Peptides against a protein of PDB entry 3V4L. Designs and how they scored, part 102

Target 1, 386 residues: chain A of PDB entry 3V4L
Amino acid sequence: GQPLAKDKVALLIGNMSYWEHPKLKAPLVDVYELTNLLRQLDFKVVSLLDLTEYEMCNAVDEFLLLLDKGVYGLLYYAGHGYENFGNSFMVPVDAPNPYRSENCLCVQNILKLMQEKETGLNVFLLDMCRKRNDYDDTIPILDALKVTANIVFGYATCQGAEAFEIQHSGLANGIFMKFLKDRLLEDKKITVLLDEVAEDMGKCHLTKGRQALEIRSSLSEKRALTDPVQGAPCSAEALVRNLQWAKAHELPESMCLKFQCGVHIQLGFAAEFSNVMIIYTSIVHKPPEIIMCDAYVTDFPLDLDIDPKHANKGTPEETGSYLVSKDLPKHCLYTRLSSLQKLKEHLIFTVCLSYQYSGLEDTVEEKQEVNVGKPLIAKLDMHRGL

## One batch from the design tools (peptide; made by RFdiffusion4, then SolubleMPNN)

Design b2_p14_7_s4 (from b2_p14_7 with S1M E4L R11M)
Fold by OpenDDE base, seed 4:
Structure b2_p14_7_s4 (fold): chain B 386 residues (1-386), chain A 14 residues (1-14)
Amino acid sequence: as target 1 above (386 residues)
Amino acid sequence: MAALEEALVSMDPD
């Protein structure tokens, strides 16, 4: 029979907005597309963009809490990285220049912790460079990995080589995701699927002799990403995992705000990623005596680092939200909250209605405070150490 | 339609 997964959990991290390193573009699209594909495969997906070292550690710890005996764990990372002595290091956005192992997350350490959970399958998809970092002479003494025979690494590139993104005039994938996405839904053993992706990359004229997929596996069983989840949660742990994931993906309900002037505003929320939310406002009712009327969001928590210059845009794209714009209502003002993992308290903000009456020169303002609780990943309190 | 030449950009920080 086809193997059963007890559950399927994925952590996807895309780091792009580095402080001290070149900015990337592909991780945005790659994390988003992979999230949608893994959801079609019944994965519980946590998708996170632009994490600091501390936030990456906490994301991994929260991911490890979702893992248990017979659970399929998938870690995807897209960003800067390096490989020293066969250890892969994921580079956080706040990493110094030069970075070292003490500033980075070691994938083999994460694998060790995943092996302690008795997982059914461990998949690592690493879309990063694998050059040696000559500024890091640290030889990590890693504890010997357990012989679990349930491990698959897909490295976007060969050891000592670079990974590449495709520079288009628009949004484009990294090279690895460009080929992976076309096969990811296939009912094949994960190593066979990745071998076919490697062949497709090898046929591409752009990547030929520049980037090649490396597959490293110890997988004794036929395991596929298509393997069905075991039915109704049979254990208290499975229920807890389902509740924890659901908690981390709960959006605020849409609100209808009523102002004293008789204007009604619809306030809505959309998830782009587990740590990225779009707020949108629309005028749903306006008295005829009001000629101009705009609804702005303001007074956000300082922990979110919201630049007012990027808030209240006429399009989602002007906020940097290119992916969910098709699913958003049109003719709103849009604000992108890209750092929900930093939110320590409830998301409280002000909706400011600015309006003008017919035949009056003066603009009138009305304000309402809105408390939406802790949206999405902010419910995990990732800023609190475990 | 000019084929936009897909340029590969290294994800290397160097």
Scores: peptide ipSAE 0.227, ipTM 0.721, DockQ to the pose 0.575
Fold by OpenDDE base, seed 3:
Structure b2_p14_7_s4 (fold): chain B 386 residues (1-386), chain A 14 residues (1-14)
Amino acid sequence: as target 1 above (386 residues)
Amino acid sequence: MAALEEALVSMDPD
């Protein structure tokens, strides 16, 4: 019979906005496109951008809580990384220059923890460089991995080689995702699918002799990402997992704010990623005596590092939101909250209505405080322990 | 039509 997954869970991390290292671009598009594909495959997908070491550790811990016997676990990482002694290290955005293993997440340690969960399949897709870090002399004493015969690594590049992104005038994928996305939905054993991706990458004139996919697998069974999820969650643990997942993906409901002047504002929310939300405001009703009015969002929690200069833009693209702009309502003011993982408290902010009456030169302001609770990933309290 | 020169950029920090 076709293998069944007890559940399917994916953690996707894209690090781009490094503090002490060159900025990347591809991880934005790669995490977004992979999220949409894995959702079509009935994966529960946490998608996170620009994580610190602490935030990456917590994201992995929360991911591991979703894993259990027969669950398919997929970890995707796009960002800076290195490989020392056959161990892969994912570099957080706050990593010092030079970084060391103590500042980074070891993928083989995550694999060990996944094996303790008795997972049905462990897939690692690592879109990072695999060069040696000569500043890290640490020889990790790793315990021997269990023989689970359910492990697949897809490395975007060969050992000791670089991974590449495509520099276009706009948004572009990394090389690995460019080819992976075209095959990811195929009903094939995951190692066969990745081998076909490797062949497609090998035909590309850009990557020929620069980047090649490496597949490392112990997968003895014919498991595919297309394998159906086992029917209705019969266990208490499966119910808890589903509820925890649903909480981490719950957007605030759209609100209609009514101001004393008679202006009505629609406040709406859209998820770009699990830690990235767009807030948008639109004027839905304006009295005729009001000639001009705008609804600004302000007074965000300090933990979110919202620069007012980047808030309240006339387009999603001006906020840095290029991916979800088609799904957003038009003629709004847009604000991108890119660090929802940092939110310790409820998302409380002010909606400020600035308006002008016909025949008055002075602008009037009305303010309303809005509490939307903990949106998206902020419900997981990824800061529990600081 | 300017050929969009597809350039590969390394994801290496160095």
Scores: peptide ipSAE 0.234, ipTM 0.721, DockQ to the pose 0.592
Fold by OpenDDE base, seed 2:
Structure b2_p14_7_s4 (fold): chain B 386 residues (1-386), chain A 14 residues (1-14)
Amino acid sequence: as target 1 above (386 residues)
Amino acid sequence: MAALEEALVSMDPD
């Protein structure tokens, strides 16, 4: 019969904004496009940008809680990384220079934990360099992996080689995602799909002799990313998993704020990633006696590290939101919250209305505090251990 | 028009 997944869960991490290392660009687009493709494949996708070591550990722990017997697990990582002694290390954004294995997440340790969950399929897509880190002489003593015939690694590059981004004036994919995205929806065994991606990458004149996809697999069954999810969650564990995932993807409801002057503001929310949200404000009603009127957001929680210079922009692009700008309403002020994982408390902020009456020179201000609870990933208490 | 040669940038921190 056609293989069935009990469920399908993906964790996508894109690290770009390194503190002590060169900044990347491709992980933004790669995580976004892969998220949209995996959602079309009925994956429950958690998409996270710019995680610290602690935040990456917690994201992996939450991902492992979503895994169970016969579940398909997919981990994608785009960022800095290295390979020592056949172990792959993902580098967090707060990693020191030089970084070591103690500052990084070992993929083979994650694989061990995934094997304990009796998963139906384990897919790792590692869009990182595989050079040796000469500053780390640590030989990780890995416990013996269980012999499971359900593992697939897609490495963006060969062992000891670099992965590359495309330097473009606009948004561009990394090399691996550029070819992966064209094939990902095909109803093929995942190893056959990745072999076709490797062939397509090998025909590219830019990457020929610089980057080649490596596939490592124990997958004995004909499993595909297209494999249907087994019907309605019949177990208590499956219901809990679905509720936990749904909580991590719930946006705040749009609000209509009414000010004493008779101005009405629409406050709206959009998800760019599981940890990135756009807030937008628009004037939906203005009394005729008010000649000028602006609505801005302020007084955000300090944990979000929001620079006021990047808040309340006339376009989504001026906030750094290039991907979801087409789906946003026009003629708003936009604010991008890029670190929702850091939110310890409820998202409370102020909406400030500045306005002027016809025939008065002075501007008037009215303020309303807004509590939207814990949006998106902030519902997962990824900080309860600090 | 010269095709701007798409330059590859390494994702290596070194």
Scores: peptide ipSAE 0.274, ipTM 0.735, DockQ to the pose 0.630
Fold by OpenDDE base, seed 1:
Structure b2_p14_7_s4 (fold): chain B 386 residues (1-386), chain A 14 residues (1-14)
Amino acid sequence: as target 1 above (386 residues)
Amino acid sequence: MAALEEALVSMDPD
């Protein structure tokens, strides 16, 4: 019979906005497109951008809590990275220059922990460089991995080589995702799918002799990303996993705010990623005696590092939101919250209505405080270990 | 039509 997954869970991490290292661009598009494809494959996807070491550790721990016997686990990473002695290290955005293994997440350690969960399939897609880091002399003593025969690594590049992104005038994928996305929905054994992606990448004139996909697998079974999820959650663990994932993807409900002047504001929320939310405001009713009015959001929690210069933009693109802009209402003011994993408390902020009456020169302000609870990933309390 | 030369940029930090 066709293999069944007990469930399917993916963690996607895209690191771009490094503090001490060159900034990347591809991980934004790559994580977003891969999220949408894996959702079509019935994966529970957590998608996270720009994580610190601590935030990456917590994201992996929360991902491991979603894993259980016969669950398919997929980890995707796009960002800076290195490979020492056959161990792959993912570099957090707060990593020092130079970084070492103590500042980074070892993928083989994550694999060990995934093997303890008796998973049905473990897929690692590593869109990072695999050069040796000569500043790290640490030889990790890895314990012997269990013989689970269910592991697949797709490396964007060969051992000791670089991975590349495409510099275009707009949004572009990394080289690996450019080819992976075209085949990811195919009902094929995951190693056969990745081999076809490797052939497609090998035909590209840009990457020929610069980047090649490496597949490392112990997968003894014909497992595919298309394998159906086993029906209704029969276990308490499957119910908990479904609730935990749903909790991490719950948006605040849209609100209609009524001001004393008779202006009505619609406040709405959209998810770009599990840790990135767009807030938008629109005027839905204005009394005729009010000639001009605008609704600004302000007074965000300090943990979110919201620069007021980047808030309340006339377009989603001016906030840095290029991917979800088509699905957003038009004629709003937009604010992008890009670090919801940092939120310790409830998301409380102020909606400030600035308006002018006909025949008065003075601008009037009214304010309302809004509490939307913990949106998206902030419900997981990824900061609880401090 | 200028061929937009797709340039590869390394994801290496060095």
Scores: peptide ipSAE 0.251, ipTM 0.728, DockQ to the pose 0.609

Design b2_p14_8_s1 (from b2_p14_8, 7 letters changed)
Fold by OpenDDE base, seed 5:
Structure b2_p14_8_s1 (fold): chain B 386 residues (1-386), chain A 14 residues (1-14)
Amino acid sequence: as target 1 above (386 residues)
Amino acid sequence: SEVKLVSTDPQLSE
């Protein structure tokens, strides 16, 4: 019969905004496009940008809780990285300069934990450099991996080689994602699909002799990303997994706020990523005696590190939101919350209405506090250990 | 527009 997945779960991490290292650009677009493709493949996708070491560990732990016997697990990482002694290390945004294995996540340790879950397929897509880190002479004592025939690695580059970004006028994919996205929806064995991506990348005049995809696989069965999910969740574990994923994707409901002056504001929410939310406000009713009014959001939790200079913008793009702007309502004020993983408590903030009456020069203000609970990834309490 | 490849290796930024 056709292979069935018990479920399909993906964790996508894109690290760009490094503290002590060069900033990247491609992971933003790559994580976004891959998220949309994997959703079309019926994957439960968690997409995270700019994680610290602690936040990456927690994201991996939460991902491993979604894995079980016969589940397909996919980990994608785009960011800085290195490979020492055949071990791949993902570099968090808070990694020191120079970084060592103790500051980084070892992919082979994650693989060990995935093998303990008896997963039906393990896919690692590593869009990072594979050069040796000469500042780290530590040999990780890895426990012996189980002999399994369900592992696939797609490395964006060869062992000891660099990965490259495309600098173009505007947003562009990394080299690996540029070719992967064109084939990812094909009903093919995952190793055959990746081999075709490797051939397409090898034909490109830009990357020929600079970057080549390496495929490492033990996959003895015909498994594809297109394999259908086994029907209605028949187990308690499958129900728990579905509920846990749903929690990480729950947006606050849109609210209609009514002010004493008779102004009505629509407050809305949109997900860009699992840890990135856009808040938008619009004036939906204004009494005729009010000549001007604006609705600002303010007083955010300090843990979110919201710069007021980037809040309440007339366009999504002015907040740094370039990807979801087409799906947002027009003629709003927009605020981007880019670090929802940092939220320890409920998202409480103030909506401030500033307005003027006809024939009065003085600006009047009314304020309402809004509690929207824990949006998106903030429901997983990724900070419970701090 | 010229397409330029840039390495993601942090060690090349010295």
Scores: peptide ipSAE 0.260, ipTM 0.795, DockQ to the pose 0.530
Fold by OpenDDE base, seed 3:
Structure b2_p14_8_s1 (fold): chain B 386 residues (1-386), chain A 14 residues (1-14)
Amino acid sequence: as target 1 above (386 residues)
Amino acid sequence: SEVKLVSTDPQLSE
């Protein structure tokens, strides 16, 4: 019969905003596009940008909680990385310069933990450099992996080689995602699909002789990302997993705020990623005696590191949100919360209405506090250990 | 605009 997945779960991490290392651009688009494709494939996708070491560890732990016997697990990483002695290390955004294995996540350790879950398929897509880190001579003593014959690695580049992104004036994919996205929905064995991606990359004049996909697999069965999920979750564990994933993707409901002056504000929320949310405000009702009014959001939790200079923009793009701007209402003020993983408490903030009456020179302000609970990934309490 | 490939290797930016 056709192989069935008990469930399909993906963790996508895109690290770009490094503290001590060069900033990247491609991971933003790559994680977003891959998220949308994997959702079309009935994956439960957690998509995270710009994680610290601690946040990456917790994201992996939460991902591992979603894994069980016969579940398909996919880990995608785009960011800085290295490979020492055949071990792949993902570099967190807070990694020191130079970084070492102690500051990084070892992919083979994650694979070990996935094998303990008796997963149906383990896919790693690593869009990172594979050069040796000469500052880290640590030979990790890894325990022997189990012979599960269900492992696939897609490395964006060859061993000891660099990965590249396209420097364009606009948003562009990394090299790997540029080719992967065109084939990802194909009903093919995952190793065959990746081989076709490797051929497409090899035909590209930009990448020829600079970057080539490496496929490492022990996949003994015909498994595809298109493999259907087994019907209704019958186990208590499957129900818990579904609820946990649903919690991590629950947006706050849109709110209609009413001010004493008679102005009504629509407050809305949109997910860009599991840890990135756009807040937008729009004036839906204004008394005629009020000539001008704006609704600003302010007083965010300190844990979110919201710079007021980047809040309350007239376009989503001015916040750095280029991906979801088409799905957002027009004529709002937009604020991008890019670090929802850092939220320890409920998202409480102030909506400040600034307005002017006809014939009065002075601006009047009214404020309303809003509690929207824990949005998206903040429901997982990824920081419970801090 | 010329499409340029940029390495994601942090070690090359020194």
Scores: peptide ipSAE 0.252, ipTM 0.794, DockQ to the pose 0.527
Fold by OpenDDE base, seed 2:
Structure b2_p14_8_s1 (fold): chain B 386 residues (1-386), chain A 14 residues (1-14)
Amino acid sequence: as target 1 above (386 residues)
Amino acid sequence: SEVKLVSTDPQLSE
């Protein structure tokens, strides 16, 4: 019979906004497109951008809590990285220059922990450079991996080689995701699918002799990303997993705010990623005596590091939101919250209405505080170790 | 438009 997954869980990390290293562009598009494809494959997807070392550790720990016997686990990483002594290191955005293994997450350590969960399939998709870090001569003593015959690595590049992004006038994928996305939905054994992606990369004149996919696998069974999830969760652990995932993806409900002047504002929320939310405001009713009226959001929690200069934009694109702009209402003011993982408390902020009456030169302001609880990933208390 | 590949290697910027 066709293999069944007990469940399917994916963690996708895209690091771009490095503090001490060159900024990347491709991980934004790559994580977004891969998230949408894996959702079509019935994966529970957690998608995270721009994580610190601590936040990456916590994201991996929360991912491991979603894993159990016969669950398919997929880890995707796009960002800076290196490979020393056959160990792959993912570089957090707060990594020092130079970074060492102590500042980075070892993928083989994550694999060890996934093997302890008795997972049905372990897939690692590593869209990073695999050059040696010459500043770190530390040989990590890793525990021996179990023989589970269910491991697949897709490395975007060969050992000791670079990964590339496409520099275009607009948003573009990394090289690996450009080819992976075209085949990811195919009902094929995951190693066969990745081999076809490797052939497509090898035929492309841009990538030929610059970047080649490496596949490392112990997968003895015909398992595919298309394999159906086993029916309704029967275990307490499966119920907890479903509840944890659902909590991490719950948006605040849209609100209609009513001001004393008779203006009504629609406040709405959209998810770009598990840690990235767009807030949008629109005037839905205005008394005829009010000639000008704008609704601004302000007074965000300090933990979110929201620059007011980047808030309340006339377009989603002016906030840095290029991917979800088509799904957003038009004629709003937009604010992008890009670091929801940093939120320790409830998301409380102020909606400020600025308006002018016909025949008065002075602007009037009314303010209303809004509490939307913990949105998206902020419901996972990723701060429990601080 | 010329498609340019850019390396994601942080060590090339040092």
Scores: peptide ipSAE 0.261, ipTM 0.797, DockQ to the pose 0.533
Fold by OpenDDE base, seed 4:
Structure b2_p14_8_s1 (fold): chain B 386 residues (1-386), chain A 14 residues (1-14)
Amino acid sequence: as target 1 above (386 residues)
Amino acid sequence: SEVKLVSTDPQLSE
């Protein structure tokens, strides 16, 4: 019969905004596009940008809590990375220069933990460099992996080689995602799908002789990303998994704020990623006696590290939100919260209405505090491990 | 426009 997944769970990490290393661009687009494709494949997707070492560890731990017997687990990583002695290391955004294995997440350790969950399929898609880190002579003593015959690695590049991103004037995928996205929805054994992606990369004049996909697999069954999820969650564990994923993806409800001056503001929320939310404000009613009126968001929790210079923009793109801008209402002020994983408390902020009456020179301000609880990934309390 | 490939290897930026 066709294999069934008990459930399908994906963790996608895109690291771009490195502190001590060159900034990347491709991971933003690659994580976003892969998220949308995996959702069409009935994956529960957690998508995270710009994680520290601690935040990456917690994201992996939360991902492992979503894994269980017969669940399909997919880990995608796009960012800086290296490979020493056949071990793949994902580099967090806070990694020092030079980084070492102690500052990085070992993919083979994650695989070991996934094997302990008795998963139905383990897929790793690693869009990172695989050069040796000459600053790290540490040979990690990894425990022997179990023989589970359900493992697939797609490495964006060959062993000891670089991965490349496409510098274009606009948003562009990394090389791997550019070819992967065209085939990801195909009902094929995952190793066959990746082999076809490897052929497509090999035919491209840009990538030919520069980057080639490596497939490493121990997959004894015909498993595909298209494999249907087994019907209604019958187990308590499946219910818990569904609830945990749902919690990590709950947006705040849109609010209508009414000010004493008679101005009505709509406050809306959109998810760009599991840790990235856009807040937008729009004036839905203005008395005719009010000539100028703007609604700003301010007084965010310090844990979110929001630069006020990037808040309250006239376009989503001015906030750094290029992907969801089509789905957002127009003629708003936009603010991008990119670090929801850092939020320890409820998201409380102020909506400040600045307005002017006809024939008065003075600007009037009214303020309302808004509590939206813990949005998106902030509900998982990724900080509780301290 | 010539599509330029850029390495994601931080070690090449030294």
Scores: peptide ipSAE 0.243, ipTM 0.791, DockQ to the pose 0.518

